# Peptides against a protein of PDB entry 3B8E: the designs that were tried, part 77

Target 1, 230 residues: chain A of PDB entry 3B8E
Amino acid sequence: PFLIFIIANIPLPLGTVTILCIDLGTDMVPAISLAYEQAESDIMKRQPRNPKTDKLVNEQLISMAYGQIGMIQALGGFFTYFVILAENGFLPIHLLGLRVNWDDRWINDVEDSYGQQWTYEQRKIVEFTCHTPFFVTIVVVQWADLVICKTRRNSVFQQGMKNKILIFGLFEETALAAFLSYCPGMGVALRMYPLKPTWWFCAFPYSLLIFVYDEVRKLIIRRRPGGWVE

## One batch from the design tools (peptide; made by RFdiffusion4, then SolubleMPNN)

Design b1_p15_4_s4 (from b1_p15_4, 10 letters changed)
Fold by OpenDDE base, seed 1:
Structure b1_p15_4_s4 (fold): chain B 230 residues (1-230), chain A 15 residues (1-15)
Amino acid sequence: as target 1 above (230 residues)
Amino acid sequence: DELLKKNREEALEFL
């Protein structure tokens, strides 16, 4: 998110505090949950044939898969961001290069895509209105990530939701998202304004996309053991 | 909607 903000020179889609809430709040419990996940029987019982080469290949492939998932996650966040800004009159093309004028407190006549003038305060309200649903989008996508991370080869439907710690992680990140979204004063404290409950659903297509992507990946691995997708 | 308005008003006071 922050890299695209710099490159495209668009209004900040996700605040630094919100990023910290993701990194420290939503990722920590999931990471712990994965450490206590019941080991996939085939991963633990099958030693790599060559501990050096097969481990490196597996680490690279895992890193690539998580990199791809992270890209899909970021795309989901940006989609939500662009939808909110478009609903407020700022089309994606108009946002390109707008950051300098957007962040200037003395410019109170920034025009949207429809010629409406926006004060600095109004612009900051819409910017901070984007932070919460971006965060929520990340959380909803992380639900899929947590579920798919249980297994390397097996479908989620085969292993099930046996880890209570994972369920607790899903609850915790959802509760945190709800708290940050709906608690009074979060707009001042964290620059996270409350969002309409309907905005939670904006992430669902991307969560589903990640789930489908991983299930397809796992299906390919099961059908072609030792392929480049492992 | 009322909560949204309230939080926006609080944020405007901060800005």
Scores: peptide ipSAE 0.015, ipTM 0.416, DockQ to the pose 0.014
Fold by OpenDDE base, seed 2:
Structure b1_p15_4_s4 (fold): chain B 230 residues (1-230), chain A 15 residues (1-15)
Amino acid sequence: as target 1 above (230 residues)
Amino acid sequence: DELLKKNREEALEFL
């Protein structure tokens, strides 16, 4: 998010406090919950491999896979951001380079894509309206990420949802997202305005995409053990 | 919508 903000000079899609809430609040408990996931049934049946070459290959493949998942997650957040701004008159192309004028409190005539002029206060309301649904989108996409990370090879349908700690992590993350989104005063304290419940569903296509991607990946791994996709 | 409006109004006072 921050890198795209700098490169594209777009209005800030995600506030610094919201980033901290992701890193310390929503990511930590899920990460801990993954440590308590039940072992895959197939891992215990795996023959010993070369510990040097197979570890390096596996680490590279894991880093690439999680890098790709992280990109899909970011795309989901930006999609939500662009949809909200487009609904408020700012098309994605018009946002390029707009940050300088957007953040200037003395410019009260910033035009949207339809020629409507926006005051500084109006622009900041729209900006802060984007922070919460971007955050919520990240959390919703993280549901899929957390669920797929519990296994390396087995399908989610084969392994099931047996880890109570993982389930608790999903609920805790969701409850935190709901609290930050709907608690009174969050708009002032965290620059997170409440959003309509419909915005939670905006991320679902991306969560599904991650889920399908990982299930296909795991299917390939099961059919070709020791392949380049593992 | 009322909560959104209220929080926006409170935030405008803070800006």
Scores: peptide ipSAE 0.016, ipTM 0.467, DockQ to the pose 0.014
Fold by OpenDDE base, seed 3:
Structure b1_p15_4_s4 (fold): chain B 230 residues (1-230), chain A 15 residues (1-15)
Amino acid sequence: as target 1 above (230 residues)
Amino acid sequence: DELLKKNREEALEFL
C-alpha cells in the first residue's frame, strides 16, 4: 500500500497503525498455527530432502508468497480503497498526483471528479474511512492465504481442516478485525473509522480467486510431479 | 509539509 501511495501520489490508503495491527496481530497467530498443521498424506512417499541442494525456503516459495499471493492481496485492498473513494466522488484517475493538495491543510477547495469542493477535514474523514475497509479486506484475504498454505500439493478438501490451532488463528484475526473496526474510540486512536458490514463482502471475490488459483496450481502439481509449477 | 514528511517516513518504515 505505501509503495503505491508514494509512487502515484494518491491519498494514504492504509494507516501505519493498521499495518502494525496486520503484522503483529492478524498475521502472527495464524502463521504460528501452521507449525501445528498435520503432515500431508503423501509426505512419506516423497524422497528425503537433500540438505546440500534443497533449501527449506526456496526461491519458488518466496516468489509465490510475496510475488503472486501478496500481489492479489494488495489488489484486493486497493480495489476496496478505489471503490470507497469513487463512492465519495473521487475516481481513480483523479487521485493520481492529488496527495500534495489532499494533505495540505490550507487548501479547502480540492475538487473531486464532479467539481465538488472538499475541505481538509472532509478529505481526512474520507481518507480515514478507507483505512478500516482496506484492513478488513486484507484480513478476509488472509483467510484464504492461511487455508491454502496448509499444504503444498494436496487439496484442502483432501487434507481437511483438522488443525484446531489454525481455526483459532482464523477466529482471532477476525475478532481483532471486528474489534478494531467497531470498538468506540478507534477512529480517534487508530484513525480507523467504523465500516458498514457490507464492506466485509468486498474482499470475498479476491479470497475466492486465491483459493481457486491455488487449488488449480495444486491440481497441476499432482498431475505433473516435478513440473515448473511446483 | 510536516504531515507529508511524517507520512513519507511512516511509508518508508513499512515498505
Scores: peptide ipSAE 0.000, ipTM 0.301, DockQ to the pose 0.026
Fold by OpenDDE base, seed 4:
Parts: sequence; structure tokens; C-alpha cells
Structure b1_p15_4_s4 (fold): chain B 230 residues (1-230), chain A 15 residues (1-15)
Amino acid sequence: as target 1 above (230 residues)
Amino acid sequence: DELLKKNREEALEFL
């Protein structure tokens, strides 16, 4: 989010405090829960062909897969961000380069895509309105990421939801997201305004995309052991 | 919607 904010000079899609809440609040418990996941039977029983070379290759492939998932997560967040801004009159193309004028308190006539002028206060309201849906979108997409991280080769349907700690982590991060989104005073404290419950569903296509991607990946691994997708 | 309105009002006072 922050890199795109700098490169594209768009209004800040997610505040630094909110990023910290993701990193420390929503990522930590799920990450710990994965340490207690029952190892995939195939991973534990399979001797590496070459412990040195196969480990390095596997680490690279894992890092690439997580990088791709992270890109899908970011796309989900940005999609939600662009939808919110578009609903408020700012089309995505108009946001390019707008940051400088957007963040200037002394400019009170920033035009949207339809020629409506926005005061600094109005712009900050819509910006903070974007923070919550972006955050919630990341959390909802993280559900998919957390679930798929359970296994490397087995389908989620084959492995099932055996780890109670993982399930608890999913509920905890959801409860935290709801708390941060709807608790009174969060608009002032965290610059997160409450959102309509319908915005929770905005992330679902991206969560589904991650699931489909991972299931296809795992299917390829199962059909072609030792392939580049492993 | 009422909570959204309230938070926006509080934020406007803070800005």
C-alpha cells in the first residue's frame, strides 16, 4: 500500500497506524497458529532427494508463491480503495498524482472526476472512510491465506480444519477487525470510520481467487511431483 | 449510519 502511495502519488489508502494493527494484531496470532498446525503427512514423511539443493529450490518456490499471494492481497485492498473513492466521485485515473494537492490543508478546491470541489476536511473524511474497508479487505483475504498455508500439497478439502488454534486465530482477527471498524472513537484514534457490513463482502472475490490459485497450484504439484510449482 | 455520522463529526472536530 505505502509503496503504491509513493509511486503513483495517490491519496494514502491505508494509514501507518492501521498497517501496524495489521502487522501486530491480525498477522501475529495467525502466524503463531500455523506453528501448531499438524504437518502435512507428505511433508513429514518425504525425505528430500538432496537436502541442500532441494531445500534452497523449495524455499525459493515458497517465497515466490507467498509473493504472488501477497500481490493478490494488495490488489484486493486497492480494489476496495478504488471502489470507495469512485463512489465518492474520484475515479482511479483521477487519483494519479493527486496526493500533493490532496494532503495540502490550504487547498480547499480539489476537484473530483465530476468537477465537484472538495475541502481538505471533506477529503480527509473520504480518505479515512477508505482506511477501514481497505483494512477489512486485507483481513478477509488473510483468512484465505491462513487456510491455504496449512498445507503445501494437500487440498484444503483433503487436510480439513484440524487445528483449533488456527480456527481461533481466524475468529480473533475477525473480532479485532470488527472492533477496530465499529468501536466508538476509532475514527479519531485510528482514522478508521465504520463501514457498512456489505463492504466485508468486497474482499470475497479475492479470497476466492487465492483459494482457486492455491488449489490449482496444489493440484499441479500432486499431478507433477518435482515440477517448478512445488 | 448513525455511528458513521458520529465518527465523522468527531473527526471534523479533530481536524
Scores: peptide ipSAE 0.013, ipTM 0.409, DockQ to the pose 0.014

Design b1_p15_5_s1 (from b1_p15_5, 12 letters changed)
Fold by OpenDDE base, seed 3:
Structure b1_p15_5_s1 (fold): chain B 230 residues (1-230), chain A 15 residues (1-15)
Amino acid sequence: as target 1 above (230 residues)
Amino acid sequence: LEAVLKGLLELEALL
């Protein structure tokens, strides 16, 4: 989010506090839960890791996490962001380069795509209105990400949902997201304004896409062992 | 918790 904010000079899509809530709040329990996942049925058929040559975090894992899944997550968040701004009169093309004028408190006549003028205060309300739905979008796509991380090769349907700590993690991150989104005072304390319940559904297509993509990837690995996808 | 939240807000205002 912040990289695109700098490169495209768009209004800030996700606040620093909301990023911290993801990294320190919603992601910790889910990540810990993966340590309690049951071994895959074929794990004993794999060669043990060579500590001298094989890294725990390899280029393939980085490519999967940042280059594939992370990009789909970012697209989901930005989709929600652009929809909210478009509903408030700012079309995506109009947001390019707008940051300089958007963040200037002395400019109170920034025009939207329809010629409506927006004061600095009104613009900041709209910006902060984007932060909570973007955050919730990330949490919803993280459900799929956590579920696909249960296995490297087997389908989730083969592995099953037997990890109670992972199920608890999914509940915890969702409950925390709801708390941060709707608890009185969070708008003042975290600049996380309450979101309409409909915004929770904006991420569902992307969450489904992540899940389907990974299941197809795992299917290819199972059918073509030793391929470049493994 | 209030102190932590206040500190996070102050940090956000500085960034």
Scores: peptide ipSAE 0.018, ipTM 0.502, DockQ to the pose 0.017
Fold by OpenDDE base, seed 1:
Structure b1_p15_5_s1 (fold): chain B 230 residues (1-230), chain A 15 residues (1-15)
Amino acid sequence: as target 1 above (230 residues)
Amino acid sequence: LEAVLKGLLELEALL
């Protein structure tokens, strides 16, 4: 998010407060829940990791986490961001380079793609209106990310959803996201304005994409052990 | 919570 904000000079898609709410709020319980996941049925058939030769975090894991899943998550967030701004009159092309004028409090006549003038206050309301749906989008894609992290090789359908702590984590992060999105005063306190309930569904295609992508990846690994995908 | 939120907002303003 922040890299594209700098490179494209677009209005801030995700605030620092929302990032902290993700990193410290919504991700903590889900991440801890993975420690309570049942071992995969084949784990004792795998060779132990050699601590001298086998990295705990390898290039494939970095590529999967940051290069693939992280990119899909970012695309989901940006999709929601661009849709909200487009609904408010700011088409994606018009957002390029707009940040300088957008963030200038002395400019109260920033034009949208349709020639409507926006005051600084109106622009900040729209910006902060993007932060909450971006945050919720991340939570929704994190559902899929957490579920796919239950296993490294086996399908989630083989593993099942027996981890009650993980299920609790999914409800907790969702409840926290709803609380931060809809609790009175969050717009002032966190710059998180309430979102329309329909915005929760904007991330669902990306969440499904993450899930399907990882299940296909795991299927390939199971069918072709020792492949480049492992 | 309000103090934490205020601190986070101040941190955001510094970034």
Scores: peptide ipSAE 0.020, ipTM 0.520, DockQ to the pose 0.017
Fold by OpenDDE base, seed 5:
Structure b1_p15_5_s1 (fold): chain B 230 residues (1-230), chain A 15 residues (1-15)
Amino acid sequence: as target 1 above (230 residues)
Amino acid sequence: LEAVLKGLLELEALL
């Protein structure tokens, strides 16, 4: 998010406070829950890692986590951001380079794509209105990310959803996201304005994409062991 | 936590 904010000079898509709410709030319990996941049924049929040649964190794992799944998550958040701004009169092409004028407190006549003028206060309300749905979008795609992290090779359908701590984590992160989004005073305290319930569904295609992508990847690994996708 | 959040909000408002 922040790299695109700098490079494209767009209004801030996701605030620092919302990032902290993800990193310290919604992601902690789900991540801990993975320690209680049952081993895959075929784990003892695999060769052990060679500690001299095989890194614990290899290039393939980094590529999968940051280069693939992390990019799909970011795209989901940005999709929600662009849709909300477009509904408020700011088309995606008009946002390029707009940050300088957007963040200037003394400019109260920033024009949207339709020639409507926006005060600084109005612009910041719209910006903060984007932060909460972006945050919620990340939580919704993290449901899929957490579920795919249950296994390295087996399908989630083979592993099942037997980890009660993981299920609790999914409910906890969702309840925390709802609390941060809808609790009175969060607009002042965290700059997180309440979102329409429909915005929760904007991430669902991306969550499904993550899930399908990883299941296809795992299917390829099962059919072609030792491939570059492992 | 409230003091940290307030400080972060102030910092974000300056950026």
Scores: peptide ipSAE 0.017, ipTM 0.514, DockQ to the pose 0.018
Fold by OpenDDE base, seed 4:
Structure b1_p15_5_s1 (fold): chain B 230 residues (1-230), chain A 15 residues (1-15)
Amino acid sequence: as target 1 above (230 residues)
Amino acid sequence: LEAVLKGLLELEALL
């Protein structure tokens, strides 16, 4: 998010407070829950890792986590961001380079894609209206991410949902996201304005895409062991 | 946490 904000000079897609709520709030319990996951049924049939050649965090893991899944998550968030701004009159092309004028409190006549003028306060309302749905979008795609992280090779349908701590983590992150989105005063305290319930569904296609993508990847690994995809 | 949040809100307002 922040890299695109700098490179494209677009209005801030996700606030620093919302990023902290993800990193310290919604991600902590889910991440810890993975430590309690049952071993895959085939783990003892695999050769032991060579500690001299095989890193715990290898290039394949980094590529999968940041290069594939992380990019799909980011695309989901940005999709929500662009939809909200487009519904408010700002088309994606018009947002390019708009940051300088958008963040200037002395400019009260910033035009949208339709020639409507926006005051600084109106622009900040729209910006903060994007932060909460972007945050919720990340939580919704994290459901899929957490579930796919249960296994490296086996399907989730083979592993099952037996980890009660992981299930608790999914409910906890969802409850926290709902609390931050709907609790009175969060707009003032965290600049997270109330979320229309419909925005929760905006991320569902991306969550499904992550899940299907990983299940297909795991299927390929099972059918063709030793591929670069592993 | 409150001090960090305030600092981040201030930083966000400067961005």
Scores: peptide ipSAE 0.018, ipTM 0.548, DockQ to the pose 0.019

Design b1_p15_5_s2 (from b1_p15_5, 11 letters changed)
Fold by OpenDDE base, seed 2:
Structure b1_p15_5_s2 (fold): chain B 230 residues (1-230), chain A 15 residues (1-15)
Amino acid sequence: as target 1 above (230 residues)
Amino acid sequence: LKAILKGLQRLLATL
């Protein structure tokens, strides 16, 4: 999010407060819940990691977490962001380079893609209106991410949803996301304006994509043991 | 090319 904001000079897609709410709020209990996950059925058939040669965080984990899943998550967030701005008259192409004028308090005539002029206050309302749906989008894609992280090799359908702490984490992060989005005063306190309930569904295709992608990956690993995907 | 693609993927993930 923040790197596109710098490179493309677009309006800020996700606020610092909303990032902190993800990293310290919604993701904390789900991440801890993975420590309570039941071992995979084949775990005793795997050789122990060599602590001298094998890193806990290897290139494959980085490629999966940041290079694949993290990209799909970021695309989901940006999709929601671009949809909201487009509904408010700002098409994606028009956002390129707009940040300089967008953030200028003295410019009150910033034109949208349709020639409508926007005051600084109106622009900031739209910007902050994007932050909450982007945050909620990340929570919705994190449901899929958490579920796929239950196993390295087995399908989620083979593992099942037996981890009660993980299930609690999914409800907790969702309840926290709803609280932060809809509690009175959050717009003033956190600059998190309430979102229309329809915005929760914008992430669902990406959440499904993450889930399907990982299940296909795991299927390939099971069919071709010792392949480049392991 | 693979290093550039990995670098771009990392860049895009931090976006």
Scores: peptide ipSAE 0.000, ipTM 0.317, DockQ to the pose 0.103; fails the geometry check
Fold by OpenDDE base, seed 4:
Structure b1_p15_5_s2 (fold): chain B 230 residues (1-230), chain A 15 residues (1-15)
Amino acid sequence: as target 1 above (230 residues)
Amino acid sequence: LKAILKGLQRLLATL
């Protein structure tokens, strides 16, 4: 979100506090839970990694995590952001370059796509109204990301959901997201305004897309061992 | 150029 904020000069899509709540709040327990995942049924049939040539974090892992899954997650967050701003009269094209005037407290007549003027206070309410749904969107796509991270080759249906710590992590991150979104005073403390419950569903197509994409990828790897998809 | 574009795409995805 932050580079698009800089490059496109759009209103801030995700606050620094909400980013910290992801990195230090919702993601920690899920990430730790993967250390307790059962080995895949075929792990002992694979050759051991060569510690001198094979990196733990290889180009394939970086390409999958940041280049594929991370892009779908970012698209999910930005989709939620653009929908909220469009519902408030700001079409995506109108947001380009708007940051300078948007963040200026002395400009109280910023026009939307329909010629409606917005005060600084009204603009900041809309901006902070985007932060919470963007954050919740990330949590919902992380459900799929965590589940797909259980295995490298086997389907999640083959591995099963036996890791109780991972299941706990999914409930913990969801409960924390709900707490941060709906607890009284979070709008003042964290600039996280309450979201309508319907915004939780905005990310579901992207979460499903992540899951289906990875299951198809794993299916291709199983059918064509040693392919470029591996 | 392809490495730079992939690097930029990765950088954009972390946002």
Scores: peptide ipSAE 0.000, ipTM 0.319, DockQ to the pose 0.098; fails the geometry check
Fold by OpenDDE base, seed 5:
Structure b1_p15_5_s2 (fold): chain B 230 residues (1-230), chain A 15 residues (1-15)
Amino acid sequence: as target 1 above (230 residues)
Amino acid sequence: LKAILKGLQRLLATL
């Protein structure tokens, strides 16, 4: 998110406070819940990791976490961001380079794609209106991310949803996201304005994509053991 | 917990 904000000079897609709410709020209980997951049925058929040659964080894990799943999550957030700005008159092409004028407090006549002028206050309301749906989008794609992290090789359908702490984590992160989005004073305290309920659904295609992508990956690994996809 | 419940109640009232 922040790299694209710098490179493309677009209005800030995700606020610092919103990032802290993800990293310290919604992700903590889900991450801890994975420690209580049952071992996969085939774990005893795998060789143990060699502690001298095999790193805990390897290139495959980095590629999966940052290069694949993290990129799909970022695309989901940016999709929601561009849709909200387009509904407010700012088409994606018009956002390129707009940051300098957008963040200037003295410019009160920034034009949208339709020639409507926006004051600094109006622009900041729209920006902060994007931060909350971007946050909710991340929570919705994290449902899929948490579920796919239950297993390395077996399908989630083979493992099942027996981990009650993980189920609690999914409800906790969703309830926290709803609290941060709709509690009175969050607009002042966190710069998180209330979102329309329809914005919760914008991430669902990306959440489904993450789930299907990982299940297909795991299916390929099961059919072709020792492949480069493992 | 009470604040979370109020947030959820507001979400449901906007649906």
Scores: peptide ipSAE 0.000, ipTM 0.316, DockQ to the pose 0.016
Fold by OpenDDE base, seed 1:
Structure b1_p15_5_s2 (fold): chain B 230 residues (1-230), chain A 15 residues (1-15)
Amino acid sequence: as target 1 above (230 residues)
Amino acid sequence: LKAILKGLQRLLATL
């Protein structure tokens, strides 16, 4: 988000507080829950990694994490952001380069794509109205990301959903996201304005895409052991 | 590690 904010000079898609709520709030319990996952049925058929040659973080894992799943998550967040701004009169093309005027508190006549003038206060309300749905979008794509993390090679359908701590983590992160989004005073305290319930669904296609993508990847790995996808 | 990498992935996705 912040890279695109700088490069495209768009209004800030995701605030620092919402980032902290992701990294310290919604991700902690889900991440810990993976330590309680049952071993894959084939784990004892795999050789231990060689600690001298096999990096814990390899290029494939970086590519999968940052290059693939992270990009889909970012696209999901940006999709929600652009939809919200478009519903408020700011089309994606109009947002390019708008940051300078958007963030200027002395400019109170910033025009939208339809010629409507927006005060600084109104613009900041819309910006912070984007932060919460972007955050919720990340939580929704995190559901898929957590579920695909249960296994390295086996399908989630083969592994099942037996990890009660992971299930608890999914409910906890969702409940925390709902609390941060809808609790009175969060707009003042955290700059997290309440979102329409419909915005929760904006991420669902991306969450499904992450899930399907990883299941297809795992299917390819199972059918073609030793392929470049492994 | 996958959780840490996911955390880092999300951190980088937020960048």
Scores: peptide ipSAE 0.007, ipTM 0.382, DockQ to the pose 0.059; fails the geometry check

